# Ledger of designs, part 327: peptides against a protein of PDB entry 5HOI

Target 1, 351 residues: chain A of PDB entry 5HOI
Amino acid sequence: FRYMPFSPAGTPFGFTDRRYLTMNEVGYVSTVKNSEQYSITVSFFDVGRFREYHFEDLFGYDLCFLNEKGTLFGQSKTGQIQYRPHDSIHSNWTKIIPLQAGERITSVAATPVRVIVGTSLGYFRSFNQFGVPFAVEKTSPIVALTAQNYRVFSVHYSQFHGLSYSLSELGTSSKRYYKRECPLPMSLPNINSDMKKDANLDYYNFNPMGIKSLFFSSYGDPCIFGSDNTLLLLSKWRSPEESKWLPILDSNMEIWKMSGGKETTDIHVWPLALAYDTLNCILVKGKHIWPEFPLPLPSEMEIRMPVFVKSKLLEENKAILNKKNEIGADTEAEEGEEDKEIQIPVSMAAE

## One batch from the design tools (peptide; made by RFdiffusion4, then SolubleMPNN)

Design b1_p29_6_s2 (from b1_p29_6, 14 letters changed)
Fold by OpenDDE base, seed 3:
Structure b1_p29_6_s2 (fold): chain B 351 residues (1-351), chain A 29 residues (1-29)
Amino acid sequence: as target 1 above (351 residues)
Amino acid sequence: DEEEKKKIEEEKKKEEERAKKFKELLESQ
């Protein structure tokens, strides 16, 4: 096994000079190899809110995380990271993460308030949005990271224990764990079955865990999309004894239904984000399971959530939107009201 | 329940419209 750099929904080069470093609901980051250099482009789906920009990459960034305020880049081998705000008012910053011999940055994440770096030796490094360090913690080897606001979802790998996950909150003074290195019930790629097609070999060499993406839902629930094309959501994570992974979407079955029951072996879901009850994704048609260039328009797939969760969450989001409209744009969102755990009735949790 | 039947029919109709749009999208690529 070899630790590879992971970025959410990142694609391999394959036989091309270009790839996506990352993509999500905000946009997509592409890199083009030009001799010994790379040209990076940061593109957005909301072209009215954001302006596309590009720059020359002399370092060969192989890690990326995009959010609404900026883009974090990382180089897995050198330990260099760069944060680039989308707005020119805020300055770019660069840092070198100290790496031990054979240590690599395996994943990076950035929110408007936090920057996180995870390594192959399990070093978890936290910073603010200006790159000021908070802490260094040693965990099991980190293979993937995502973050939303102050929350971090980390995936860990051990040769003896397989995949585990942590869910933590990075306050100003302390790290709180909701989950700490708990078993992750995700299937690893089956090398013998999935590698029978040469097109899949390049992908599994790029991403040996088969994690296509991980993100937080619009409700703040950790989500992961593996090689089995199943979307897993961590429910009830605030209640340690009740927390469970829910298979909320089999994307292969949904593609099969959407095709009218035809063989759809050339159609693939590429996950971007989960917004309410819809998976934002790219529908990929072709030999490769990942999107090529140009990027197709995003599509929405409806997930099968219990109806009671959808209605309460729509009411809570309307209440939050109404409060944000009554309180002018400059008030820091008080952490306290978003934490209402939506109780799913026991009858709908058993079907 | 008639309301449950109506929900199932609306869901089926939405699934058929999604299937149609998906087919049109796949034929346009």
Scores: peptide ipSAE 0.027, ipTM 0.590, DockQ to the pose 0.315
Fold by OpenDDE base, seed 2:
Structure b1_p29_6_s2 (fold): chain B 351 residues (1-351), chain A 29 residues (1-29)
Amino acid sequence: as target 1 above (351 residues)
Amino acid sequence: DEEEKKKIEEEKKKEEERAKKFKELLESQ
């Protein structure tokens, strides 16, 4: 097994001179191989709020994280990181992360208030938005990171224990864990079934964990989208004993329904973000499971929880309503709401 | 029975409208 650099929704070069370093709800970062250099372009979906910009990359950045305030770049082998604000108010800053022999930066994340670097040896490094270090912690080997405000969702891999996750808050004085290296119930790519198409082999060589993306929802819940094309959401993460992964969307099943039950082996969902009850995604048509150039317009896919998850959420909502009714809140629950599209209650997202 | 039929018909109509938008989006690419 080899630890590879991971960025949210990043694409391989394949047989091309260009790829996406990262993409999300804010925009997309592309890199083009020039003869001796790379040209990086930072593009935005909201062209009224942000202006596209480009620069020459002499370092060969292979890690990227985009947010509303700036872009973090990283070089997995050299340990160089660069933060570029989108505004001209703050200067760009560069730092070298000290790496041991054979250590790689495996993932980077940035929020308006924090910068996080994870490594193949499990070094978790935290900084403020100006590159001032807070702490270094040793964890299990980090394979993916995302962050929102002060919260960090990290995915870890051990050859002995498989995939685990942590959810932490990076306060001013200390790191708090909501979850610490708990088992992640995500299937790893099945080399024998998924790699029968040569087009998928290049992707799994680029991303051996099959994590297409990870993000926080608009409600602040950790989300992960694996090789099985299922969106998992971590519910009730504030209650460590009640926390669970919900399979909130089977994207293959939704594509199958939207096609009228036809075999849609050439249509793929590429996840960007979860906004309320809609997955923002790129619909990819073709042989490759990742978007090519030019980038198609983002699409919205409504969350349709599997029937098994819908039934459990109905049972849990009925149990919560029954507990509220026992506490003497006269809310006449009209019997007619059983067939409404079960929106993940804001409480199940926010608790 | 009639309300359940009406809900099933509204859900089918929403599914057809989603399928149509999805097809139009895939044909525009």
Scores: peptide ipSAE 0.025, ipTM 0.568, DockQ to the pose 0.261; fails the geometry check
Fold by OpenDDE base, seed 4:
Structure b1_p29_6_s2 (fold): chain B 351 residues (1-351), chain A 29 residues (1-29)
Amino acid sequence: as target 1 above (351 residues)
Amino acid sequence: DEEEKKKIEEEKKKEEERAKKFKELLESQ
């Protein structure tokens, strides 16, 4: 097994000179080989909010994370990272992460407030958005990272224990764990069945874990999309004893339904984000399970699972709060109520 | 019965609209 650099929804080069370094709801980052250098383009879906930009990459960045404020780049072998704000108001910064012999940066994540670097030896490094370090922790080997605000979802791999995950919050003074190296019930790529298609071999050489993407939902729930094309959502993560992974979408089954029950072996879901009750994704038609160039327009897949209950419960809770405010009850709005996990009623968690 | 029928019809209509958009997307690629 080799630890490969992972970026959310990143694609291989395949037989081309170009690939996507990362994709999400904000946009997509592409890189093109130009002899001994690379040209990187940061593109956005909301062209009214953001301006596309490009630069020459002399380092060969193979890690990327895009957010609403900037793009983090990393080079897995050299340990170089670069943060590029989208706005010219803030300066770019570059840092070298010290790596041991044979250590690789395996994943990077960035939020408007945090930068996270994970390595093949399980070094978890945290920084602020300006590259000021907070802490270094040693965990099980990190294979994937995503982050939202102060929260980090990390996937770990051990040859003995398989896949695990952690969910942590990176406060100003301390790291809190909601989950620490818990078993991740995600299927690994089935080498014998799925690799018989030559097109899949290139992808699994690029991404041996088959994790197409991981992200936080709009509600702050950790999501992962594996090689089985099932979207898993971690529910009740604030209550460690009640937390469970929910298979909220079988995308192969959904494509099959949407096609009217036709053979859909040439149609693939490429996950971007989960917004409320919809999976934002690229529908890929062809031999490759990943999007090629040009990038198709994003599509939405509706999720029938309890995320729909969360929107209703949020609306109901807002309506209850508004009614309490109209009744002149000085309920001290403890700033802590916004961070209460919406409990899905047990009756709706069984459908 | 009537409200459940209406929900089933709305869900069927949403499913037909999704299938139509999906078909249009697959024809545009």
Scores: peptide ipSAE 0.024, ipTM 0.578, DockQ to the pose 0.312
Fold by OpenDDE base, seed 5:
Formats: structure tokens, C-alpha cells, sequence
Structure b1_p29_6_s2 (fold): chain B 351 residues (1-351), chain A 29 residues (1-29)
């Protein structure tokens, strides 16, 4: 097993010279290979609030985290990190994280007030927004990080214990745990079923855990979106005894409903953020489960608990079709409540 | 102390409102 650099909703290069380093509700960060150099572009969905910017990357940044105030970059092998504010008021800063032999930075996160670095050996390093260190803690190996304000959601992996998670608050004087290395009930990629499609092999080589993204909701709840395309939300995390993961969206089932029950093996949800009761996402049409270039416009998907199993709905629909065929009655389909056709964006219907 | 308590109470209230919406979404399906 190899610990790979993870960034929220980051994409592989595949057979291309370009990829997304990260994307979320704020925007998307792309990198293009140019010989031994990289060109990085930081783009925003709110073009009125932010201006797109680019720079030459001589280090080959493979880690990224975007927030409303700046972008954090990291190089997994060298330990270099760079924070770039979006405004010109604050200066960029660079730091080298000391790495042991074989250690890698596996994930980075940044808020307006904190910078977090996680490593393959389980070093959790915290900084302020100016790169001043607070603490170094030894945890289980970190595979993913996200942060909101002072709060950090970390995912850990052990070959013996599988996936775990922590939820912590990074105060000025101390780190508080709400959850500390608790079991994470997320399905790992199934090599035998999921990797039969060559396009999935490239993604799982890039991201062996199958974590497409993790983020905090607008309400400040940890969310994770795995290879099963289920959005999990951590409910009641303030009460350790009552805390549970809720499957708040089966995106494969929602795509199937939105398509009128057709086979939609070429439509994929790419998660960005959870805003209230809507998943902000990129709908991806094609062979690859990740967005290519140019980036499609974000779509909204209403969160619904997966009450219906696709198999039961298919059996019921077959039973209804068989009954209609036996009765021979042209009973006009009463307009059952318009399941609001979330119109597949006209751009995806026209190609 | 009091401002942290207020933030914890506001965050609990948001969690209860969300749990209510989640129940309403369950009852609408």
C-alpha cells in the first residue's frame, strides 16, 4: 500500500497534461504540466467576488486546499507548503515541513485562521494563517484532511484497523477532540467490481481510499463522499455517545430517478460542498468518473435519505409494467406528482 | 465562557432544526 497525496475533489492527470488539484464551493485549482514545470490557475465560481490568478510552480505541488481567503499548496515528497492569499494585502509565505525518510505529506487544509498538515506517518502539524507553528501531534497515518474555522476533520488509515476519523477544535492554547480515531463506516473501493472498468483503475491508483471529497456542511458537520457515491454526514458529533454517520444521499439512485429509471452508467456525481439541504456538485458525463476540462457548471442535488433501494424500485416498476400489459387498459397515466425533473443541464443533454 | 456557551447553543439549535428537516424528508418519501 502507498499513501498518496489527497486533496478534496482532486482529479488525476490520466492521459492528459492537466488536472484539478482541488475544487469546492469557492472554486477550482488546476495545474498543467509544462516540461519540468507546472502552471497553476486558481479559478472561482463567484467571478464578481474574486479574480482568477495563475503562477508558475517550480516545485510540482500535488496537494491543495482552497478557501475564501487563500489557497494552500503542498508538495508531498519535499515537504514544501505555500499559502497564497487571494487578496494582495497579505503576502504569500512558504515553509518546509520536516519529513522523515519515506514520510509524505498526505493532506493539507487551510482556513482563514489555521493551516493543517497531515503525513503518512501520522504527524499532525498545526499552524496559524501566517505559518507560525502551534503543535505537532503523532496520530495514526493521515490520509485526508478538511477544516472549517478552528475545526478539523481528519481521516486516518491503518492496515490493521482500516479507516478511522477524528474531529477536533484547534484553539489557541489547546486541541480539543470531539472524536478521536473512531471507526469510519465508509466502504473502500472494491478492486474486483469497481476496477473492471479501466477508467476506474487510473482513479484508484490516484486515490486508493476512493474518497472523492470531504468537507464541512454549511451547518459545520463533517461530510464524506466515498467510492460508493454515498454522501455521509456525521450527526450529533457534539455528543460522542449519540454521534452517528447518516447516509443523506445515494447519488447513484438520485441520478437513476432523475433519468426516469434509465441506465445512467455514464453520469457521475462529483461532490463540491453541502449547502443546507443541497449537495453542490459537478455532474460528469462520460467514461471518467471525474470532471475533465473545461469544468462544467456546478449543479445542485437535493439531499434525500436513501429510503428506496434501487432493486426494490426496479422490481415494483417491473410488476407495474407487467400488470399494465396483462390488463390491456389504456388507463391514461394520471399525472402522479411531478418528481421535479432536475433538468440535466442542457449542455449535458445536447452532447 | 458565555460566548462559547451561546455558540454551542446556536450550533445545537441548528442541529435540531436539521434533524427536524431530515425527519420531514423521511416522512415525505
Amino acid sequence: as target 1 above (351 residues)
Amino acid sequence: DEEEKKKIEEEKKKEEERAKKFKELLESQ
Scores: peptide ipSAE 0.007, ipTM 0.321, DockQ to the pose 0.024

Design b1_p29_6_s3 (from b1_p29_6, 13 letters changed)
Fold by OpenDDE base, seed 1:
Structure b1_p29_6_s3 (fold): chain B 351 residues (1-351), chain A 29 residues (1-29)
Amino acid sequence: as target 1 above (351 residues)
Amino acid sequence: EEEEKKKLEEEKERRKEQAKKFKELLESL
């Protein structure tokens, strides 16, 4: 096993001079090999909100994370990271992460308020958006990271324990764990079945864990999309004993249904984000399971779990709270009520 | 109630349109 640099929905070069470093609901970051350098382009799906930009990369960034405020780049071997705000108001900053012999940055994540670096030795490094360090923690080896606001979803790999995950919040003074190195019930790529197609070998060499992407949903739930093309959502993560991974979408089954039961072995879902009850994704047709150039327009795939119940229950809870406030009931709205996990009724999780 | 019913019907219609666009996309591939 070899630790490889991971970025959400990143693609390999394959036999080409170009790849996607990352993509999500905001946009996509591409890199092109130009002799000894790279040209990076940051592109956006909302062209009215953001302007595409490019720059020359002399460092060979192999890690990337895109958010609504900026792009984080990383070089897995040298430990260099760079944050580039999308606006021209904030300056770019660069930092070198100290790495031990053989240590690699395996994943990076950035929010408008936090920068996170994970390594092959399990060093978890946190920074603010200006690159000021908060802490260094030693965990199990980190293979993937994503973050939303102050929350971090980390995936870990141990030769002894397999895949695990953590869910943490990076406050100003301390790190809180909601989940700490709990078992992750994700299927690893089956080398013997999946590698029978030469086209998949390049992908599994690029991404040995088969994690196509990981993100937070629009509701702040951790999501992961593995090599089995199943979208897993972590439900009830605020309740340690009730927390479970829900297989909310089998994308192969949905493609098969949508095709009218035709053979769809050349159609692939490439995950971007989960917005409400729709998986934002790229539909890929061809030999490779990943999108080529040019990038197709994003598609929306409905998930089996109607998260519409969560939005309704949020609206209903807000409407109940507003009605309680209008009735002059001095029920101290505990500041914690907005963060109450909406339980999806068991009846709707069974469809 | 009527506004919630309207929002529910608007969301159902949005989903039907998305499913249709997705099917049309799959058929165009």
Scores: peptide ipSAE 0.053, ipTM 0.573, DockQ to the pose 0.321
Fold by OpenDDE base, seed 2:
Structure b1_p29_6_s3 (fold): chain B 351 residues (1-351), chain A 29 residues (1-29)
Amino acid sequence: as target 1 above (351 residues)
Amino acid sequence: EEEEKKKLEEEKERRKEQAKKFKELLESL
């Protein structure tokens, strides 16, 4: 087994000179081989809000994370990272992460307020958006990272224990764990079933864990999309004893239903993000399970979970907050109520 | 009750329109 660099929804080169380093709801980052160099392009879905840009990559960045404020790049072998703000207000910064012999950066994540680096030896490194370091923690080997605001979702791999996950918050003074190296109920790729098609072998050589993407929902719930094409959402994560993984979408079954029960063996879902009750995804037609060039337009796939309860309870909480504000009750209590876990009523979780 | 029923109907219509767009997209591929 070898630890490979992971980026959310990243694609292999295959037999081409180009690949996607990452893609999500904000946009997509592509790299093209040009002799001994790479040309990187950062593209956006909202072309009115953001301008596409490109640059020459002399380092061969193999890790990427895109957010609404900037792009983080990483080189897994050298330990170089670069953060590029989209806005010209802030300068680009570059840093070298010290790596031990045989250590690799396996994943990187960036939010508007945090930069996170995970390694094959389980070094978890945190920085602010300006590259100022906070801490270094030793964990189990990190295979994937994503982050939203101050929250980090990490996936770990042990040869003895398989996959685990952590959910943590990177405050100003300390790291808080909501979950710490708990078992992750995700199936690993089956070499014998999934690799019978040569087209899939290239993908599993690129991504041996089969994690197509890792993200937070619009409600701040950790989401993972594995090789089984099932979207898992972590529910009740604020309550450590009540927390559970919910299979909120079987994308193969939904494609099968939408096709009218035809064998759709050539149609694949490539996950981008979960926005409310919809999975933003790329529909891929062909032999490869990943999108090629040019990138197809994003599609929306409805999830079956009654996220309607979350939106209602958010509206109700906002209405309660607005009523408290009209009554002149102290503002310090309000930031703590927006962060209350929206409890899905047990009655709607059973339908 | 009536506003909840209206929101539930609007959500069902949104769902039907999304499922239709997705089906049309799958048929166009």
Scores: peptide ipSAE 0.048, ipTM 0.565, DockQ to the pose 0.324
Fold by OpenDDE base, seed 5:
Structure b1_p29_6_s3 (fold): chain B 351 residues (1-351), chain A 29 residues (1-29)
Amino acid sequence: as target 1 above (351 residues)
Amino acid sequence: EEEEKKKLEEEKERRKEQAKKFKELLESL
């Protein structure tokens, strides 16, 4: 196993000279190879609020995190990080993270008030928005980070224990844990099924954990979107005893329903953010499960608990089709699809 | 009660329109 640099919704180069370093609800960061250097562009969905900017990258930044105030870049091998405010009023800053032999920065996150660096040896480093260090903690190896305000959602990996997660708050004087290295019930990529498609091999070489993205919802709940295309939300995390992962969206099921039950093996959801009860995502058509260039406009997908298994719906639809064929009646009965879809009460996300 | 019902209906209509746009987008892909 090799620890790879992870950024939320980052894409591989594949056979191209360009990729997305990260994307979310704010925008997308792209990098283009140009001989020994890279050209980075920071683009925004709200073009009225933000101006696109670009710069030459001589370091080869392979880690990125975008927020409403700035962009954090990192180089996994050298330990260099750079924070670039979107507003020209604030200066860019650069810092070198000390790395041990073989240590890599595996993920970075930034909020308007905190910068977080995670490493392959489990070093969790926290800074303020100006790069002033707060603390260094040793955890299990960090594979992914996201942050909102003072909260940090971290994913850890051990060869012996698999995936775990932590949820912490980075106060001024102390780190509080809501969850500390608890088991993460996310499916890892199935080598035998998922890797049979050559196009998926490039992605899993780039991202061995299959974590397409992780973010906080608009309500401040940790969300993760894995290789199974299921959105998991951590509910009731304020109460450690009541905290549970909810599968709030099966995106493969939703695409299948929206297509009218057609085979949609070439349509993929690429997650950006969860805003209230809608998943902001990019719809991807084609061989690759990740968006190419140019980036399509974001789409909104309503979250619904996956109450129906695709197999049961297919059996029921086959049974209905067989009954219609036996009765020979061209009655366009508007059978009101009693969408017995249990809507997650909005109240379960806000507590 | 009536204002909450109205907001709930407006939100249901918004969701139906989003689902329609999403279906139209899937059909255009």
Scores: peptide ipSAE 0.050, ipTM 0.562, DockQ to the pose 0.312
Fold by OpenDDE base, seed 3:
Structure b1_p29_6_s3 (fold): chain B 351 residues (1-351), chain A 29 residues (1-29)
Amino acid sequence: as target 1 above (351 residues)
Amino acid sequence: EEEEKKKLEEEKERRKEQAKKFKELLESL
């Protein structure tokens, strides 16, 4: 096994000079190889809110995380990271993460308030949005990270125990764990079955865990999309005893149903984000399971969430939107939002 | 209650339109 740099919904070069470093609901980051240099473009789906920008990359950034305020870049081998705010008013910053011999940055994440770096030796490094360090923690080897606000979803790999996950909150003074290195019930790519198509070999060499993406839902639930094209959601994570992974979408089955039962072996879902009960995704047709250039427009795929989650979640999002409209845009969200746990009734899990 | 029911109906119609656009996209591919 080799630790590879992971970015959410990142694509391999394949036989091309181009790839996506990352993509999500905000936009997509592409890189084009030009001799020894790379040209990076940060593109957005909301062209009215954001302006596309590009820059020359002399370092060969192979890690990326995009949010609404900026883009984090990382170089897995050198330990260089760069944060680029989308607004030109805020300064770019660069930092070198100290790496041991053979250590790699395996994943990076950024929110408007936190920057996180995970490594192949399990160093978890946290920073504020200005690159001021908070802490260094030693965990099991990190293979993937995502973050939303102060929350971090981390995926870990052990050769003996397989995949595990952690869910943590990065306050100003301390890290709180909701989940700490718990088993992750995700299928790993089967080298013997999935690698029989040459087109898949390049992808699994790029991403040996088969994690196409991980993100937080609009409700703050950890989501992961694996090689089996199933979207898993961590439900009830605030209640340690009740917390479980829910297979909320089999994307292959949903494509098959929507096609009217036709063979859809050439149609693939590429996950971006989960907004309410819709998976934002790119539909990919062709030999490769990942998007090529140009990027197709995002599609929405309905998730069959239990009805009771949706009404409470709409009320909570209205309450959050109303509070954000009463509190002017520049106040740091105070730690005091009562995290109302949305209980799914047991009766809807049995049909 | 009535406003929540109206929002649930508006979202059901939005989903039907999305499923239609998705089907049309799959048929055009």
Scores: peptide ipSAE 0.036, ipTM 0.574, DockQ to the pose 0.272; fails the geometry check

